# Peptides against a protein of PDB entry 4PN1, part 147

Target 1, 261 residues: chain A of PDB entry 4PN1
Amino acid sequence: KIEMNFLNKPIVPDTTKVISNFLTHYLITEPVEHVEIEAKLGTLIDLETQNRFEFPVMNETILNPEFNLRTRFESDMTASEHKYLNEFLNQAFRDSQKPGRLPFAYKHTKQVDLFYETEDNSRDKIRVSKNQSDNQVLACVKKRRVADLFLYCPNDAFDIRISISDELPVSMPSGNQQPSLTRLKDRVGYVHQEIKIDLTKTTQNDPVYDTTERHELEVEFGNIADLRDRAQKAKDGMEAPLFRRVQLFMDNVRILRREHS

## One batch from the design tools (peptide; made by RFdiffusion4, then SolubleMPNN)

Design b1_p22_6_s2 (from b1_p22_6, 12 letters changed)
Fold by OpenDDE base, seed 5:
Structure b1_p22_6_s2 (fold): chain B 261 residues (1-261), chain A 22 residues (1-22)
Amino acid sequence: as target 1 above (261 residues)
Amino acid sequence: MSFPEEMLEYLKEKLKEALEKF
């Protein structure tokens, strides 16, 4: 018989604890009402070199947000990488349909996002999302970025940004108001154990830069209520459920960030 | 993005199988 360790008890990786604490803060301590929690694959760019940031670490590392490392996060990938991930997830989807597995769910969505300035000239824009086929309004929200946690992943194709956002439902903009920006959004979504994985192609017309296309992959907690419950339990001294959920989330992220064409 | 034809067919088959097992 092999034991896990000299206590023969599970131990929680430090990364899991740090992320769990981060989430707990915005779920419970300073709760965001309409919270969205997602991890995006991308690249930490060094503002000085405009290349991928280099840090003297050899593995996945959560960057301390208190330090300004003069970086930006580019939540984009090449079309080739995006295609590869799509194929990878398609295969994972297929494999999960086999007996003895928990199946993926799949959804393909095409929408148009219209962005409007707020009357109060807030930096946060109102996003009206419509179904591309029938122009039905899907959502009208004001999204506020609350916090970010960055993971530098030197051994993987992508770095990670975990973001806390507030998606506040708001009233539709006035009929006389014109959108400041319009985006076409083509999204394929995979859901496994209430973790949502989205591949998104965004097309945007710019009068100066012509049409631009972005390719993004995001991993999102699909059950915020459950996550909040777990976070509350953690605050109350029972941390295991939260840790397990965060571990699951991060393992999915880790799988994806290692994949590239 | 396009949904692969092969995947669509696969899903149809899997749905059929699921309905038969139900």
Scores: peptide ipSAE 0.026, ipTM 0.614, DockQ to the pose 0.011
Fold by OpenDDE base, seed 3:
Structure b1_p22_6_s2 (fold): chain B 261 residues (1-261), chain A 22 residues (1-22)
Amino acid sequence: as target 1 above (261 residues)
Amino acid sequence: MSFPEEMLEYLKEKLKEALEKF
């Protein structure tokens, strides 16, 4: 007979608890109405050296937001890394179509994002998203970054930023307004067990820096209503459902940040 | 970024196999 441990009960990693509490705060305690919760792969950069920051830790570590660590987060990767991850996810998609597995869903989206200044000179811009093929309006939103949680991952290719955002639907800008910025987005989305994984290639024309291209990988909770329900249960003393969902999310993130060419 | 043609062919084959069971 084999047991898991001397209590013969599952144990929850501290990382899972910390992240779960972070999410619960913005889902339940101070609820964000149109919440988006995503993890981005990127690099924590030391502002002094302009290189990847070196913390005195040997494994995945949630950074304490109370301390100014003099870092910035760059949510970007090379084209080669991005291509490799795309191929990796394509293979994962294929493998998941086999009998006995839960299948991935796949979606390819090409859109144009137009950014407009607000009348009140707010820092937040209005984003109008259109389909590239027919110029149909997909969304018009004002996105506000609410909170970030950073994970330093010294053994992996990427560090992680978990972000909570409020994506507020707003009215279309007046016909007299010109966009201050235009971006082309080519997005490949994979969904597995309501966790969404997006590879995004963004192209932007800058009058000073010419055409710039960014490559991003994002992991998002695809069912916020379910997540909020789980968070409420956690507040009521039943934490297991939330912990399981956060664990699933983080395991997917961990797989992706370890994968590199 | 693209959905590989090889994957489309794979799915096509799997669909064919599934249909042959009927």
Scores: peptide ipSAE 0.028, ipTM 0.625, DockQ to the pose 0.010
Fold by OpenDDE base, seed 4:
Structure b1_p22_6_s2 (fold): chain B 261 residues (1-261), chain A 22 residues (1-22)
Amino acid sequence: as target 1 above (261 residues)
Amino acid sequence: MSFPEEMLEYLKEKLKEALEKF
């Protein structure tokens, strides 16, 4: 019989602990009321070279936010990479429908996001999301980016940004207001074990800027209530449920960031 | 946005405690 280690017990990776603590802070310690937690695939760019940043590490590394590394994160990929990931996820979906597996759920959505300036001219904009087919309002929120963790992944095609956001429901903008920005989103969503994986093509039309297109992949915790419960238990000394959930999330992220065309 | 200072200090302390056990 083979054992996992000399204790024959699972050990929690340090990455899992760090991320779990990060999440616990914004779920429990300083709780974000309407929290969204997602990981985006992208690239850490060196502001000096405009190339992918090179850190003196050999594996997945959470960057210390205390250091100004003079980087930016580009949450974008090529159309070919995005297509490859779509095909990859489609295959994963198909395979999950087989007996003995937990199936993916699938949803294709097309929406338009209208961004409005707030009366106080705050940095946070009001986002009105509408279904493209019937123009039904899906959501009206003020989204604030609360915190980020960046993972440098030298062995993979993509780096990762884990983001905490607050999506505060707000009333619709007044009818006399014009949107400052419009985004069309074509999103293919996959859900497996309450982890959401979204492939999104975004077309942005700004009256000042030219139309831009982005290809994004994001992984999101689909059950925040459960995650908050797990985080509370962790705060109370029972960390295992949170660690398991974070590990699942990160393993899905790791699978995706390794794939490329 | 960055990780709050209090959390960073927490992590540093936890690391210190872990290292002291060796």
Scores: peptide ipSAE 0.000, ipTM 0.196, DockQ to the pose 0.151
Fold by OpenDDE base, seed 2:
Formats: structure tokens, sequence, C-alpha cells
Structure b1_p22_6_s2 (fold): chain B 261 residues (1-261), chain A 22 residues (1-22)
């Protein structure tokens, strides 16, 4: 007979606990009403060297935000990396359609994001998203980044930023207002067990720097209501459901950041 | 523990422990 450990009970990795507590804070303790929770693949850049940050650790490590490590996070990857991940996810999608598996859902979206300054000159901009094909308004929101948690992943191709955002629905800007910025987004989205995985190509026209393209991969919690429920249960002393959901989320992130590394 | 204050203390302690091993 084999047991899991000397207690014969599941043990939760410390990473899972830390992330769970981070999420619980912004779901329950100081709740963000229209919360978006996502992990982006990218690179922690050392501001001094302009290279990937190097820290004397040998595995996935959550960085303490209290310490200024003189880093920035670049949520970009090369076109080739992005293409590879797209192909990888396409294969995963296909494999999931087989009998005995839980299937992926897939969606391809092309949209235009128009950014408007607020009348009160707040730091947050209003984003109007429109479908590229028919110019139909998809959303009008004021998105604010609330908090970030950074994971340094020395053994993988990418580091991770977990972000809490507030995406507040707002009224359309006045007809006389011109957008300060326009972005084209080509997004392929995969959903598995209510975890969303998006590959996004973003094109931005800059009058000074010409057209720039960014390639991003993000993993998002697709069921915030369920996550909030799990977080509430955790606050009430039942942590297991939250830990399981966070573990699932992180395992998906780990698969993606390890791929092609 | 809740973010950020209590968790920051936790992380600080864990980081300290980890660095002491070097």
Amino acid sequence: as target 1 above (261 residues)
Amino acid sequence: MSFPEEMLEYLKEKLKEALEKF
C-alpha cells in the first residue's frame, strides 16, 4: 500500500497558498467588483542589464513586491514563440476532442480597441472595443490594474505576471471625443475547464515609432463567480476548493511556460 | 493570511530563510 505522505493527506504547495491568499484579498477582503484575474507569460527584465533578471533560486519563485528588484515585466514574445504556442494549443485542442477527454472550446476574435481619455484626466482610460468586421461595439470599459504578482521561473522560457484588474463598464465617450490610441487585436482563445487561454497579436500605430506588433499569451480565470465562491469558502476555513482551482490554473500556466523552453 | 500586509511578512520571512541557505 502506498500513501501520499506520513499523514496520508494531500499537501498544498506553498506557491498555491501564496497565490490563493493573493486572490482572496482582491476577491473577498478588499473586493474588486468587476475583477479580471489573468497570468501573462513574459520576461522579468533587469533594468540594470536589460537582460532577463537573474536571481539565486533554482525553481519557480514568487517575488516579494516589497523589495525593489529594479525589474520590469515584458509581456511580449517573439512571433516564432507565439506561433509555436498557437500550434501547440491547436494540437491540445484536437487531442481534447477525443473520447474520454474534456474538450476545449475555441474562438477567434478580431477587434479594434479605441482608448479615450477621461474627462477628469484620470490615469485610467476608457476602452471601447469594436468588432473589426462590422464595427459593432463589443464593450466599453474603464480598466484599472489593481495589483500584480510576479513569478520568476528560471527553468522555463517565460516568467509570469499574475494581475488583478478592475474592468468597470462605463458609458460611451462623447461623440466629439477622439481616441488617443487605437489598437488592433487578433485573438485566438481556448477554454478548458473554464480556464481561458488567449493568444493575442496586437498592432498599434504610432506616428513616431511606426507600427508595432506585440505577441501575448494570457491565462485567465473564466469563472470569476465560482472563484469568488471558492475564495469565500477559504475565508470561512475551507481552503481546499480554492487551492484546487488555483492549482489547475497554475498547472496550465506551467505547461505553457515550459513549452518550447 | 491576507494580502498585502500579512502576506508580505510571510514572503519576507520565507525569502530570508531561503537566502540563509546560501
Scores: peptide ipSAE 0.000, ipTM 0.205, DockQ to the pose 0.401

Design b1_p22_6_s3 (from b1_p22_6, 13 letters changed)
Fold by OpenDDE base, seed 2:
Structure b1_p22_6_s3 (fold): chain B 261 residues (1-261), chain A 22 residues (1-22)
Amino acid sequence: as target 1 above (261 residues)
Amino acid sequence: MSFPEEMLKYLREKLKEALKKF
C-alpha cells in the first residue's frame, strides 16, 4: 500500500497558498468590483544589467514585493516564440477534441482599442474597444491595474506577472474628444475549463518611434464569480476549492512558460 | 507598482495561518 506522505493527506505547495491569499485579498478582503485576474508571460529585467534578472534560487519563486530588486517586467516575446506557442496551443486544441478529453474552445478576434484621457486627468485612461471589421463598440472601460505579483522562473523560458485589474464600465467619451492612443489587437483565445489563454499581437503607431508590435501571452481566470465564491469559502475555513482552482491555473501557466521555440 | 502595506500584512498573516495546519 502506498500513501501520499506520513499524514496520508494532500499537501498544498507554498506557491499555491501565497497566490490564493493574494487573490483572496482582492476578491474578498478589499474586493475589486470588476476584477480581472491574469498571468502574463514575460521577462523580469534587471535594471542594472538590462538582462534577465538573476537570483540565487533554483526554482519558481514568488518575489517578495517588500524588496526593491530593481527589476521591471517586460510582457513581450519574440514573434518566433509567439508563433511557437500558437502552434503549441493549436496542437493542444486538436488533442483536446479527442474522445475522453475536455475540449478547448477557440476564438479569433481583431479589435481596435482607443484610449482617451479622462476629464480629471487621472492616470487611468478610458479604453474604447471596437471590432476591426465593422467598427462596432465592444466595450468602454476604465482599466486600472491594482496589484502585481511576480514569479521568477529560472528554469523556464519566461517569468510570470500575475495582475489584479479593475475594469470599470464607463460612458463613452465626448464626441469632441480625440483618442490619445490607438492600438490594434489581433487575439487568438483558447478556453479550457474556464481558464482563458490569449495570444495577442498588438500594433501601435507612434509618431516618433514608428509602428511597434508586441507579442503577449496571457492566462486569465475565466470565471471570476466562481473564483470569488471559492475565495469566500476559503475565508470561511474551506480552502481546498480555492487551492484546486489556483493549482489548475498555475499548472497551465507552468506548461506554457516551459515551451521553447 | 508597490504592494499596499495592508496587503502585505494580510498575506503574511494568512500564510502563517496556512502553515500552522501542517
Scores: peptide ipSAE 0.043, ipTM 0.301, DockQ to the pose 0.080; fails the geometry check
Fold by OpenDDE base, seed 3:
Structure b1_p22_6_s3 (fold): chain B 261 residues (1-261), chain A 22 residues (1-22)
Amino acid sequence: as target 1 above (261 residues)
Amino acid sequence: MSFPEEMLKYLREKLKEALKKF
């Protein structure tokens, strides 16, 4: 007979607990109404050296927000890395269509994002997203960044930022208002077990840097209502459903951050 | 963005609770 451990019970990794608590705070304790929860792949950069941050740890670790580590997070990768991840996900998609597997869903979207200044001169801009093909409005929102949790991953190609955002639906800007910024987005989305994985190429014109292209990979919880329900159960003493969902999310993130050409 | 003070308090409390189990 084989047992899991000397208690013969599942054990929850500490990382899962910390992230679950972080999410529970913004889902239940101080609830964000139109919450978006995503992890972005990128690099923690030391502001002093301008190189990747170095910390005396040997594995994935959540950085304590109480300490100012003098870092910035760059949510970008090279075109080559982005292409590799796209090919990797395409293969994963194909493999998941086989009998006995849970299939990926796939969606390719091309949109233009128009950013407008708010009348109240708030720091948050209004984003109008339109379909590139027919210019139909897909969304009009004001996105507010609420909180970030950083994972330093010394053994992997990328570090991780988990972000809580409030994506507030707002009215369209007046017809006489001009956008302050325009971005073209080419996004391929993969969904597996309600975890959404997006590869995005963003192109914009910058007056200083000319045309810039950014390559991003994000992993998002696709069912916030379910996640909120799980978080509420966790607050009520039943933590297992939340832990399982967070573990699934993080395992997907871990797979992706390890892949490189 | 920096963590709000409320979140820091929450995390500290959770950490303390976890440490009591050892």
Scores: peptide ipSAE 0.023, ipTM 0.296, DockQ to the pose 0.096
Fold by OpenDDE base, seed 5:
Structure b1_p22_6_s3 (fold): chain B 261 residues (1-261), chain A 22 residues (1-22)
Amino acid sequence: as target 1 above (261 residues)
Amino acid sequence: MSFPEEMLKYLREKLKEALKKF
């Protein structure tokens, strides 16, 4: 007989606890009503050097948000990296269709996002999303970034930003308003165990660079209600369900951030 | 970027292969 440890009980990684607490705060303690929780792959950039941030750690590290590290996060990646991840996920999709596995679902969406300024000139813009094929309105929201948690990943191709956002449904902008920005999004979405993985190619016009293309990979909790329930249970003293879900989420993120072309 | 149509193609081929076993 082999035991897990000298207590013969599962142990929760500290990273899981920290993230779980972070999520619990915005799910339960100060609840965001229309919460979106996603992790984006990208690069922590040192504002002083404009290179990838260097921190004296040797493994995945959650950065303390209380410290201003003079960094920015770039959620873009190269087209080749994006393509590699796409191929990787396609293979994972195929493999998951085999007997004995839980299958991925997938969806390909093309949409146009129109951004409008608010009447009060607030920082947050109204985003109208339309289906690119038939111009049907998919959503009209005011997205507010609530909080970020950054993971520095020195051993991997990407760093991670976990973001809490509030996607507030709002009324359509007045017909006389013109969008301040238009983005075309080509998104391939994968779903496995209610974790959403999206590869997105975004095209927009830029007054300086003419047309720019961005490549993003994001991992999102696909079942917020379940996550909120788990977080509530955690507040009530039963942490295991939340920890398990966060662990699943982070393991998926970890798999992805290790992949590179 | 590869799209779902490629995956559908894969699945269709797998289905065809499976059906050949009958």
Scores: peptide ipSAE 0.029, ipTM 0.582, DockQ to the pose 0.010
Fold by OpenDDE base, seed 1:
Structure b1_p22_6_s3 (fold): chain B 261 residues (1-261), chain A 22 residues (1-22)
Amino acid sequence: as target 1 above (261 residues)
Amino acid sequence: MSFPEEMLKYLREKLKEALKKF
């Protein structure tokens, strides 16, 4: 008989604990009402060198926000990397349809995001999302970035930003208001066990730099109510359900950041 | 919870500061 360890009990990785506590804060302690929780693949850039940040660690590391590392996060990848990940996820989708597996769901969406200035000149713009084909309004929200947690991943192609956002539903801008920015989004979405994985191609017109394209991959918690319930249980002393859900989320992120062309 | 409430409060403040830089 083989045991897990000398206590014969599962041990929760420190990373899982830190992230779980981070999420619990914004789900329960100081709850964000219309919370969105996502991880984006990207690169931590050193502002001094304009290259990828270098830190003296050998594995996935949550960065301590108390230190000014003089970094920025670029949530972008090359078109080739994005295509590779799309093919990888398509294969994972196909494999999941086999007997004995939990299947992926798949959705392809094309939308237009229109950004409007607020009357109070706040940094938070109103975003109106429309279906690209028929201009049907899908959402009108004011998105506020609440918090970020950064993971430096020296062994992988990408670093990770976990973000807490508040997406407040708001009224449509007046008909006389012109958008300050327009973005076209082509999104391929995969859902597995209520974890959403989105590949997004964004096209934006810049008055100075003409048309620019971005390629993003995001992983999102698809069931916030369940996550909030798990977080509440964790506050009440039963942490295991939350830890399991966070570990699932992070394992999916880890799979994706390791795959590159 | 693995983090005490005091630590979460501290972390929240530091995260807000860090957010201004990104």
Scores: peptide ipSAE 0.000, ipTM 0.199, DockQ to the pose 0.082

Design b1_p22_6_s4 (from b1_p22_6, 13 letters changed)
Fold by OpenDDE base, seed 3:
Structure b1_p22_6_s4 (fold): chain B 261 residues (1-261), chain A 22 residues (1-22)
Amino acid sequence: as target 1 above (261 residues)
Amino acid sequence: SSFPKEMIEYLKERLKEALELF
């Protein structure tokens, strides 16, 4: 007979606990109403060197937000890396359709995002999202970034930013108002066990920064209600359901950040 | 509503190789 350890009980990694506590705070303790929780692949850049941040650790490490590490996060990758990930996920999708597996769901979305200044000159802009094909309005929101948690991943191609955001539905801007920023999004979404993986190509044009193109990969919790329920149970002393869900999320992130062209 | 159609068309040209399943 084989046992897991000398207690014959599962062990929860500290990474899982820290992230779970982070999520619980913004789900339960100081709840964000229209919460979005996502991880982006990217690079922590050292502001002094303008190169990838270097920290004296040898594995995945959650950075302490209490310290100013003089970094910025670049949520971008090369076109080649992005294409590789697209091919990788396509193969994963195909493999998951086989008998005995849980299948991926797939959705391809092309949309236009129009950003408008607010009347109160707040920092947050109003985003109107439209279907690229017929200009049907999909959403009109004001997105507020609430909190970030950064993971430095020295052994992988990408570092990770986990973000808590509040997407507040708002009324449409006046018909005579011009957008300050226009962005096109080509997005393919892969959903597995209610974890959403989005590959997004973005091009945008604004009067200040000209035209820029970005390639992003995001991993998102697809069932916030379930996650909130799990977080509440955790606050009540039953942590296992939350830990399992966070571990699933992070394992998917870990798979993706290790892939490179 | 002021939809910047010309800008959208320009941006479409800048997007190379659409993401696809197959």
Scores: peptide ipSAE 0.080, ipTM 0.674, DockQ to the pose 0.013; fails the geometry check
Fold by OpenDDE base, seed 1:
Structure b1_p22_6_s4 (fold): chain B 261 residues (1-261), chain A 22 residues (1-22)
Amino acid sequence: as target 1 above (261 residues)
Amino acid sequence: SSFPKEMIEYLKERLKEALELF
């Protein structure tokens, strides 16, 4: 007989604990009402060198938010990398349809995002999302970035940003208001066990970016109500359900960031 | 947000507890 350890009990990785505490803070302690929680694949860039940041660690490491490391996060990848991940996820989708497996769901979406300035001249813009085909309104929200947690991943092609956002539903802008920015989104979405994986091609007229098209991969918690319930239980002393859900989420992220063309 | 400060305080307390075992 083989045991897991000298206590014969599962042990929780420290990464799982830190992320769980991060999520619990913004789900329960200082709760965000219309919360979106996602991880994006990208690169931590050193502002001094404009190259990938180098940190003296040998594996996945959560960066302490108290330290200003003079970095920026680029949530982008090459078209080739994006294509490879799409093919990888398509194969994973096919394999999951086999007997004895939990199946992926699949959705392809094309939308237009229109950004409008607010009347109070706040930094946050109103985003109106529409279907590209018929211009039907899908959503009208004011999105606020609340917090970020960065993972430096020296052994993988990508670093990770976990973001907490507030997507507040708001009224449509007046008919006389012109959008300050228009963005086209082509999104392929995969859902497995309520974890959403999205491959997105984005085209926008933003003078800050040299490329007209971006390629992004994001992983999102699809069931916030369940996650909030788990976080509340954790605050009440039962942490295992939250740890299990965070572990599942992070394992999916880890699978994806290890894949490369 | 108070999270960074809260996390640091939490970690410091955990470290103190661990050091008391020596």
Scores: peptide ipSAE 0.028, ipTM 0.458, DockQ to the pose 0.168
Fold by OpenDDE base, seed 2:
Structure b1_p22_6_s4 (fold): chain B 261 residues (1-261), chain A 22 residues (1-22)
Amino acid sequence: as target 1 above (261 residues)
Amino acid sequence: SSFPKEMIEYLKERLKEALELF
């Protein structure tokens, strides 16, 4: 007979606990009303060297936000890396359609994001999203980045930024206002067990600056209501449901960041 | 945001509990 450990009970990793507490804070303690929670694959860059940050650790670790490590996070990858991940996810999608598996859902979207300055000169811009094919307005929101949690992953191709954002629906800008930024977005989305995995190509057209292209991979909690419920239960003393959901989320992230390593 | 401070306090408490059980 084999047991899990000398208590024969599941053990929750510290990473799971820390992330769970991070989420609970912005779901329950200081609740963000229209919360978006996502992990982006990218690279922690040392501002001094302009190379990937090097920290004296040998495994995945959450960086303490109280310390200024003089880093920036680049949520970008090469076209080849992005293509590889797309192929990998396509295969995972196909495999999940087989009997005995839970299937992926798939969606391909192309949209145009128009960014407008606010009348109050707020740092946050208004984003109007339109369907690229027919210019139908899909959304008009003011998105604010609330908090970030960074994971340094020395053994993997990518580091991770988990971000909390507030996506507030707002009224359309006045007809006299011109967008300060235009972004084309080509996104392929995979959903498995309410975890969204998006591969996104963006082309940014700035009136002042040259066009820039980015390749991003993000993993998002697809059911915020359920997550909020789990977080509330955690605050009420039952942490297991939240831990399980965070574990699932992080395992998906870990698969993706390891694959191209 | 108060999260960083809150998290630090949480971790300190967890560490204290672990040490007391030693």
Scores: peptide ipSAE 0.052, ipTM 0.402, DockQ to the pose 0.165
Fold by OpenDDE base, seed 5:
Structure b1_p22_6_s4 (fold): chain B 261 residues (1-261), chain A 22 residues (1-22)
Amino acid sequence: as target 1 above (261 residues)
Amino acid sequence: SSFPKEMIEYLKERLKEALELF
């Protein structure tokens, strides 16, 4: 019999621990009530060079949020990359339908997002999401970005931003208020073991960006209640369930960020 | 501010032009 190590126990990667701690903070310690936790694929851009950030590391690394590294995160990819990932996920979907596998679920959604300024001129806008086909309201939220955790991935096509947001349900804007921004969102969503993977194409007239089209890939925790339960257990001294869930999430992210055309 | 109807139509056109398949 061979043993895994001299303790003969599983070991947890440090990345998993750091992310788990990060999540626990905003799930339990300073809990965000309507939390959304997602990872976006993109590129860390050095503000000085306007190129991809170059950090003197040779593998996936979590950047310390206490340091302002003069970076921005571009949560975008080329249409070609996006298409490749779509095809890749479609194949993964098909393969998962085979006997002995856990199946993906699939959903294709088209929606219109209308953004409104708040009465208090808050930085956060109200987003009204409507189904593109029948204009039925899907959601009305004020999304607040709570925290980010950036992973620099020098060996992969994409860097990662893990974001914690508060999606506060709010009342619909007054009927006389006009949207400040309108966005079309075409999303194909894949769900596997309650991890959501979304490929999203957005079109909008963005005053900040030169392009009106974006191609994004997001990975989201689909069961926040379960995650919160796991985080609570971690605070109570049982870390394994949280670590396993974070590991699953990150493995999915790692698969995706390595795939490119 | 955007005019929703006009903007939606404009954006739909742009979306079609992208010719990306999901």
Scores: peptide ipSAE 0.024, ipTM 0.475, DockQ to the pose 0.014

